# Ledger of designs, part 231: peptides against a protein of PDB entry 3ESW

Target 1, 322 residues: chain A of PDB entry 3ESW
Amino acid sequence: NNIDFDSIAKMLLIKYKDFILSKFKKAAPVENIRFQNLVHTNQFAQGVLGQSQHLCTVYDNPSWHSIVLETLDLDLIYKNVDKEFAKDGHAEGENIYTDYLVKELLRYFKQDFFKWCNKPDCNHCGQNTSENMTPLGSQGPNGEESKFNCGTVEIYKCNRCGNITRFPRYNDPIKLLETRKGRCGEWCNLFTLILKSFGLDVRYVWNREDHVWCEYFSNFLNRWVHVDSCEQSFDQPYIYSINWNKKMSYCIAFGKDGVVDVSKRYILQNELPRDQIKEEDLKFLCQFITKRLRYSLNDDEIYQLACRDEQEQIELIRGKTQ

## One batch from the design tools (peptide; made by RFdiffusion4, then SolubleMPNN)

Design b2_p27_1_s2 (from b2_p27_1, 9 letters changed)
Fold by OpenDDE base, seed 1:
Structure b2_p27_1_s2 (fold): chain B 322 residues (1-322), chain A 27 residues (1-27)
Amino acid sequence: as target 1 above (322 residues)
Amino acid sequence: SEWEKEEKEIEELKKKIEEAIEKAKEQ
């Protein structure tokens, strides 16, 4: 009996696809109950859900993408990308162009576009006066600041002129295109929108220990790539654990197509206790939110994303980020 | 967990598919 291995392979592929697709079908009543109980009883789970409701969708705004592209010096950006891409003689194919684009966007954003604001300049004394600024605390936004999704305003007094300067912590990334200053939150927020505006697959990574960064899906590398706008860093997931000797417990990536625990990519040493949620419950939570984000996708899109998810899980288990 | 069972079932299915594809290439 000549075993038709081609027929068997095709049948197995169909069954495998159907099996994968079955995971993304409407959640069973038991899964919904588990999810509801988890987010109502676990504060960390509630936080992850709340972040997903914002971070997974906020950057998918075509109007914002247009405003970003109109605001950036695209001629300078593409000139620099083309220059770096031309040095490699196109030997690595067209897919590497997006890696050069992201690297240039990191350079442009840090060097030409955005500023780190540890303390604001004095509104009265002008530029380079931040050294004269004393923090007085934080306040709620005023009526004007409230228009730009501002939760907190840091208040500073100038030691030279005695005037008060307000530093609103804007969460509206379009307002950040105007202000062009902030800390890690403002940097990552606007930079995530910038990357999205170029049509890239981007995730926002939240670290519980007060840092945030991006991941970009490189078609050239065929994986998620670490991207930190504050550090001008591309594909250096080790910088926090090794270079900074940072202690961390959780890193969670938020994208339009899913929520993923990426802690294994970034927490290489100095791991803090992961005591906020059970590992099984966190895994379930991320998968359940991911399933909800994909509910409107077609079977082929679901299958392609599921294949990508599985490759990422293999990467995260094997430690093959190199 | 049900997810661990499903992951194991996926890995077993992948392995069977890979083995079937390899056998089909050897023929």
Scores: peptide ipSAE 0.007, ipTM 0.360, DockQ to the pose 0.710
Fold by OpenDDE base, seed 3:
Structure b2_p27_1_s2 (fold): chain B 322 residues (1-322), chain A 27 residues (1-27)
Amino acid sequence: as target 1 above (322 residues)
Amino acid sequence: SEWEKEEKEIEELKKKIEEAIEKAKEQ
């Protein structure tokens, strides 16, 4: 009895593909009711939905990508990428080139392009005067600041000259190309757009404990890779829990193709209570939003993304970055 | 949960497919 293993393998692959595709069909009425009830009754779920409506789509703007590429020193970036790539003995066209590109973008962004702003410099006294700045609080944006998606403005008084300096917290990443300064929010916002402008698969990771970073999908490593522009960090998901000894409860990744609870990648110790939502309801919420984001994709795209999602879930369960 | 059941079914299907592909390559 020659078992035609090839025929069995093909049949199993077809059945598996059909099963996966069946999960991405239009949501059942019961799922829609569950979703609506969840986002109306749970504040954390409402927050995740609200963030997904912005973060999953805002960076997929071709006009912004062009402005970014016109603003960056591409000649310097590619020269440095090519130099490090060749030094390590890689040939042109290897999938690892994108990992070198992301590493150089991290270097370039932190060292050459963007600045950390804990306190602004005094507008009157000039550069390196932030030490003289006293916070007075926050206020709403003025008419000019409001043009650049500014929700709040931090107000500082100079102890030396007595003048007021405004630090608007801009959410417009194009304005951040001009200002070239901020905290983790501004860093991650602009850096996410930069990575997207190179055609990379990128997610924005929100941590409930007031930090944000990126993930990049490495085709070479065949997984999501931690990327923190503030830290110039590539593939170091442990830095928060281990190096900073940070306590965390939730890390949620937002991308064009899905929303994923990535807490298991980053929360390795010092876990805070996950009491904001039931685990089953959070899983359902992320899957429901992900399904909704994929409604316009074809069967092959849906299948490829589903295979990627499953590999990620296996990784997150095993605690092994393969 | 219904999801844990589906995840387990998917993992079992993947394992069966991988085993079938490996056996087909050894022939």
Scores: peptide ipSAE 0.007, ipTM 0.349, DockQ to the pose 0.624
Fold by OpenDDE base, seed 5:
Structure b2_p27_1_s2 (fold): chain B 322 residues (1-322), chain A 27 residues (1-27)
Amino acid sequence: as target 1 above (322 residues)
Amino acid sequence: SEWEKEEKEIEELKKKIEEAIEKAKEQ
């Protein structure tokens, strides 16, 4: 009896597709009740939901992508990418070109475009005067600052001239194209938009212990890749736990296609207590939000994303066994 | 919950698939 392995494989694939598709169809009434109860009773869950409502969709703005591409030195960027690709990229195939692009964007952003702002320069004394700045505290935005999604303004006094300098913490990434300065929040916000503007698949990673970075889906590596614009870092998820000896509890990735707990990729040692939510409830929350984000996708898109999710989960499990 | 059952069933299926892949590599 010749076992028709091809027929069995096709039948298994159909059943698997149908099973995956069944999970992304209508949420059961019980799941909706569980979700509502969770976000109303758990502050951490409410925070994750609130972040997902912004971070999963805000960067999918074609008008912003155009403004970004018009603002960047594309000739310099592509010249540098083409130069690096011409050395060795042809041996690895065309998919590696996007990895070279992301590496150049990291270089360009840190070296040529954006600045770290621990303290602002004095608006009166000019450049390189941040050493003379004393923090006075924070306040709400003024009428002009409020136009650019500013939640807080840090206030500094110059020890030399006595004048006040305002450092508004803008959340509008288009305003950051003008200001070209900030801390990890401003860096990650604008850099996420930059990567999205090149048509790349990008997630925003929030760490509970006051840091943020990106992940890029590399078609060459066929996985999510750590990307930190502040550090000019590509594929170095260990830098926080190992190099910085940072203690962390949660890392949550936010993308257009889902919300994922990526803590296992970054928390390699010195894990803080994960006491903000039950693990089962966090897993449920991320899956439920992901299901909502994928609700308008076709069956083939849902299936491809589910295959990607499965590979990521395998990677995150195996990374603990190395 | 039905979801916890289905998730547990998926984890058990993943484990069985991994065990089957490991056994197939030992042959």
Scores: peptide ipSAE 0.000, ipTM 0.314, DockQ to the pose 0.247; fails the geometry check
Fold by OpenDDE base, seed 2:
Structure b2_p27_1_s2 (fold): chain B 322 residues (1-322), chain A 27 residues (1-27)
Amino acid sequence: as target 1 above (322 residues)
Amino acid sequence: SEWEKEEKEIEELKKKIEEAIEKAKEQ
């Protein structure tokens, strides 16, 4: 009896698809209870939920995408992408073009568009006066700053003229298109929106130890790729643990289709204690939020995303990002 | 947890699928 292994494989794939789809159906009452209890009892879980409610959806704004595309020098960007693609990319196929685009966007953003602001220039003394600035602390936004989702304002005194300069930490990425300056938060926020504006699959990665970056899903590499706008870094997840010798505990990725613990991708050494939540509870939390984000998707979309998630989990377990 | 059971069930299903695909390639 020749076992029709093809028929068995097809049947197993159908059953597997149905099983995966069953996980994304309505949450069982017990899962809802567990989720509610976890979010109410664990501050870290509450923080992850709160971030997911913003970061998973905020960048999916077509009006913002239009404003971004109208603001960027698209002619320069595409000229540079086409130039690099013409050297090496045609042999690798059309899917690599998006990797060249992301690399150029990293270049353009860091070199031409956005500025690092360690200290602001003095509003009275003008440009290149940041050396004269003394931090006085932080305060809440004023009425004007509050219009642009400002959580805090850093206050600086000029040692030369004695005037106060405000550095509002805007969370409105459209305001950041105007201000064109910030630290890792502003860089990552606006750069995440920029990547989204090109129709890319992008996640915002939050590190508990005060850093943030992006991940881009490369169709060419068929995986999530580390992208740090501050560093002009593409596919260098090791830079924090190895190059910076940074100690880290948690890296959580937030995207429109899911929330994922990506700590294993970035925490290669100098791991800090993961004591904020039980590992099982964090896993459950990320899966539960992901399930909620996918609730409106069709069965084929859910299945494709589940296959992608599984490939990522295998990657994260195997440490294959080297 | 129910999720740990479901994950084990997924891993077992994956393993069965991989084994079935490998056996199908050996023929």
Scores: peptide ipSAE 0.006, ipTM 0.344, DockQ to the pose 0.797

Design b2_p27_1_s3 (from b2_p27_1, 9 letters changed)
Fold by OpenDDE base, seed 5:
Structure b2_p27_1_s3 (fold): chain B 322 residues (1-322), chain A 27 residues (1-27)
Amino acid sequence: as target 1 above (322 residues)
Amino acid sequence: SEWEKEEEEIKMLKKKIEEAIKKAEEQ
């Protein structure tokens, strides 16, 4: 009885594909009920859902991509990428070029393009006057600021001239191309759009403990890579837990194709209580949102993404055992 | 659920393959 192992392997592969596809195609009525109950009863779940409705789709705007590419110094960027690629990249193959591109975009964004704004300069006194600025608090946007998806405006008084300077916290990344300043939120928001504008596969990572960064899917490394525009950091997921000694509870990645709990990648020590949601419910929530995001994809796309998800889950499990 | 049946079927197929490999290594 020559067991045709090749035929069995092919049959298993087909059944496995069908099983994976069934996970994405069949929303059981019971799962919909569980999801609805979870988002109505758990505030953290509602927050994750609300963020997913924005962050998973907002950056997939071709008009915004064009505006970004028209605004950046592409000649400088590609010149620097080509220069670094010519040193080392030819030995590693063409797929590494995108890693050099992301590294240069990190450099360009931090060094040449965007500015950290702890306090704004005084509108009357001009540049390098932020030291003279006293915070008065925050208020809602005015009629002009509200046009640019502004939720809050920080108000500062100049100790030198007494004038008020407004620092609107814009969430419109196109407005950020003009203002070219902000904190981690503005940095990550615009940098996520920049990476997307180059056609890259990018996730926005939200940390509950008031930080945000990106992940980029490297075809060279065949994994999700940590990218922090504020830190000019590439593939350094340990910087928060180890270098900053930051305490964290949740890191959630939001991309066009899914929502993933990536806490295991970043929370290496000093873990805060994960008490906002049951672990099983968070896993279910992320999977359910991911399923909704993939609903319009074809069977091959669903299968490829599911294989990527499985590899990431294996990576995230192994990282805790080292 | 239909999914539990498919998971069980996949588990059974994996087990059959492992048994077949083991039998082929014992010959």
Scores: peptide ipSAE 0.000, ipTM 0.287, DockQ to the pose 0.220
Fold by OpenDDE base, seed 1:
Structure b2_p27_1_s3 (fold): chain B 322 residues (1-322), chain A 27 residues (1-27)
Amino acid sequence: as target 1 above (322 residues)
Amino acid sequence: SEWEKEEEEIKMLKKKIEEAIKKAEEQ
C-alpha cells in the first residue's frame, strides 16, 4: 500500500489552514465578557484599547495621503532613491526598492523637512533664540490651537524680551506638515502618515517609557523592520536598550491589521517590571483587538496575515531580529 | 488556558505537517 504522503501533506495543510482561520471567527460570548471585564478593570488595558481605536485606523485616510504627497519633494526623494538603488547594483527588483525608499524618507524627513524642538524660538526675537526660553508650564489650547487636535500647549518666556511664546503640541499630522517641528510624538505621528501615504505597511510603536517609533513591513526582508524618524534609524531595534541603556517595560505596535506586543524586539536588557497587566491578559487583549481589526478580511487575507504573525512570533522568541 | 491548548495544538499540527512533507520528499 503506497502511502501517498503528498496527499497526506496536502490534507494536513488544509486542516491547518482551517484551524488557523477558525481562530479569527467572531469572538465567542465568553471572549467578549473577558474583554469587557479586562478593559473595565485594568487601566493599562484601557490605554491600549484607546490607542488602538485611534492609531490602528487614523492613518488610513486617502485625503491625508494626497496632502502628504503634494507637500513632499517627490522629485528629490525618488531621484535619491534611484541613485542609491543604482549604486548597489541590485537586481532584486521592486521589493528592495521600498527599503531604499524608507531609508531616503528617513534622511529627507530628518535633514530636509522636519525640525527637532526642545524649546521653541522666541516669536519676537526670531530664529535661534531657544536658548533664551524659560518654561513656565503647560496650558490648554486656545480657540485657534484647538482646531488642530491640540491637547497641551507648552508656555515659554523669553529671558531677553520678556514675551511669551506658545508651543502647541499638535496631534493633527496635517498641521505638522505646516509647523514642521516637534519632539518624538510629532515626529512619529507625521512620519507614520508619510510612510502610509506611499502605500507601505506601517505600525506605530508605543513605548511606555516616553518614546515612540515606527515599524515597516519589508517585503524584501520579509519581516517587520524598526524605523525611527528621530534617529534616522532603519533596522536598529537595539538602539534603545543597548546604545541608550534605556530601561523599558512595554513596547506595543499598532497597525491597521493588528496590535502586537513587540517588547521582545526592543527590550534586550534593563527590563523594567511588567506589572501593569498579567502577561496572559495582555496577550489576550492584543489578539482580541487584532481579531476585531480583521473581521472584514477574506479567508486568504486572514491566513496570510496569520502566517506573517507566526513568523514574527518565532522571530521574537528566537531573538533573531538580526 | 484555552490559548495554551491552542498553541500546543498548532505546534503538534506543524510538526505533523513537517514530518509528512519530509516523508514525501524522501520518496
Scores: peptide ipSAE 0.007, ipTM 0.351, DockQ to the pose 0.733; fails the geometry check
Fold by OpenDDE base, seed 3:
Structure b2_p27_1_s3 (fold): chain B 322 residues (1-322), chain A 27 residues (1-27)
Amino acid sequence: as target 1 above (322 residues)
Amino acid sequence: SEWEKEEEEIKMLKKKIEEAIKKAEEQ
């Protein structure tokens, strides 16, 4: 009895595809009720939902991508990418080229393009005067600052000249292309847009303990890769828990195709209590939002994304197989 | 949890598919 292994494999693939697709069908009434109750009763869930409504879609703006590409020194970037790619003996067209591009974008952004701003320079005294700046507190934006999605303005007084300098915390990434300065929020916001402008699959990672970074999906590595623009870091998810000895409770990744709890990738030690939501409710919330984000996708797109999600979940459970 | 059961079921299905494909390619 020649077992037709080809027929069995095809049948199993069809059944598996149908099973996966069944999970992405329209939410049952009971799931909608559970979701509504969760976001109305749990503040953390409401926060995750609110962030998803912004972060999952804001960077998918073709007009912004054009402005970014017009603002960056693309000739320098591609020259450096091509140089390092060729130096390592890679042939043109290899999927690894995108990893070299992201590494150069990290270099370019930190070294050539953007600046860390712990305190602003004095508007009157000029460059390298931040040491003379005393914080007075924060206030709401003025009429000009309000045009650029500014929620908070930090106020500083110069100890040398006595003048006031405003440091608006802009959330408009296009304004950040002009200002070219900020902290982790501004860095991650603009860098996420930059990566998206190159057509990359990118997620924004929010950490509850006041840090933010990116993940990019490497086609070469076939996984999500940690990317921190502030640190010029590529594939170093351990830097927070191990190198910084940072205590963390939650890391949530926000992308166009889903919301994922990525805490297991980054929280390797010094875990803080995860007491903001039940684990089952957080898992349900992320899946429900992810399902909603995929409602317009076709069956093949849904299946491909579901396979990728499953590989990620396996990775997160096993840890990095070194 | 129901989720752990689904993950284990998916893992078993993938393994069976990979084994079936490998056996079909070796023939």
Scores: peptide ipSAE 0.006, ipTM 0.317, DockQ to the pose 0.512; fails the geometry check
Fold by OpenDDE base, seed 2:
Structure b2_p27_1_s3 (fold): chain B 322 residues (1-322), chain A 27 residues (1-27)
Amino acid sequence: as target 1 above (322 residues)
Amino acid sequence: SEWEKEEEEIKMLKKKIEEAIKKAEEQ
């Protein structure tokens, strides 16, 4: 009895594809009830949902991508990428070029384009006057600041001239192309848009303990890669837990195609209590939101993304970047 | 459960990483 292994393999692949596609069918009424109850009763779940409604879609704006590409020094960027790529003699294949691009974008963004702002300079005294600035607190945006999705404005008084300087915390990434300064939130927000503008698969990672970064899907490495614009870091998920000795409880990745708990990638030590939601409820929440984000995709797109998700879950379980 | 095995494996990996870090800090 020659077991036709090829026919069995084909049949298993078909059944597997059908099984995967079945998970992405319209949610059952019971799942909708569970979801509604969860987001109404659990504040953390409501927060994750609220973030997903913004972060999963806001960066998929072709008009913003054009503005970004028109604003960046593309000639410098590609010149530097080509220079670094040429050193390796194409030995690793064409897909590695995108990793060089992301590394150059990290360099360019941190060194040439954007600035860290602990305290603003005094608007009256000019550059390098931040040392003279005393925080007075925060307030709501004025009428001009409100045009750029500003929720909070930090207020500073200059100890030298006594004038007030406003530091609006803009959430509009197009405004950040003009202001070119901020903290981790502004850095990650604009850098996420920059990566998206190059047609890359990017996720925004929110950490509950007041940090944010990106993940980029490397076609060369065939995985999600840690990217922190603040640190000019590529593929260093350990920097928070190890190098900073940071205590963390949750890291949630938000992308156009899904919401994923990536805590296992970044929380290597000093884990804080995960007491905000039950693990089963968080898993359900992320899966339910991901399912909703994929409702408009075709069967082949759903299948390819599900294969990617499975590979990522295996990676996260094994604690090994492949 | 498959989940319990995964949690144990993660716990072992976390421990190995912590031990490796501790060794690197002691050098």
Scores: peptide ipSAE 0.000, ipTM 0.244, DockQ to the pose 0.026

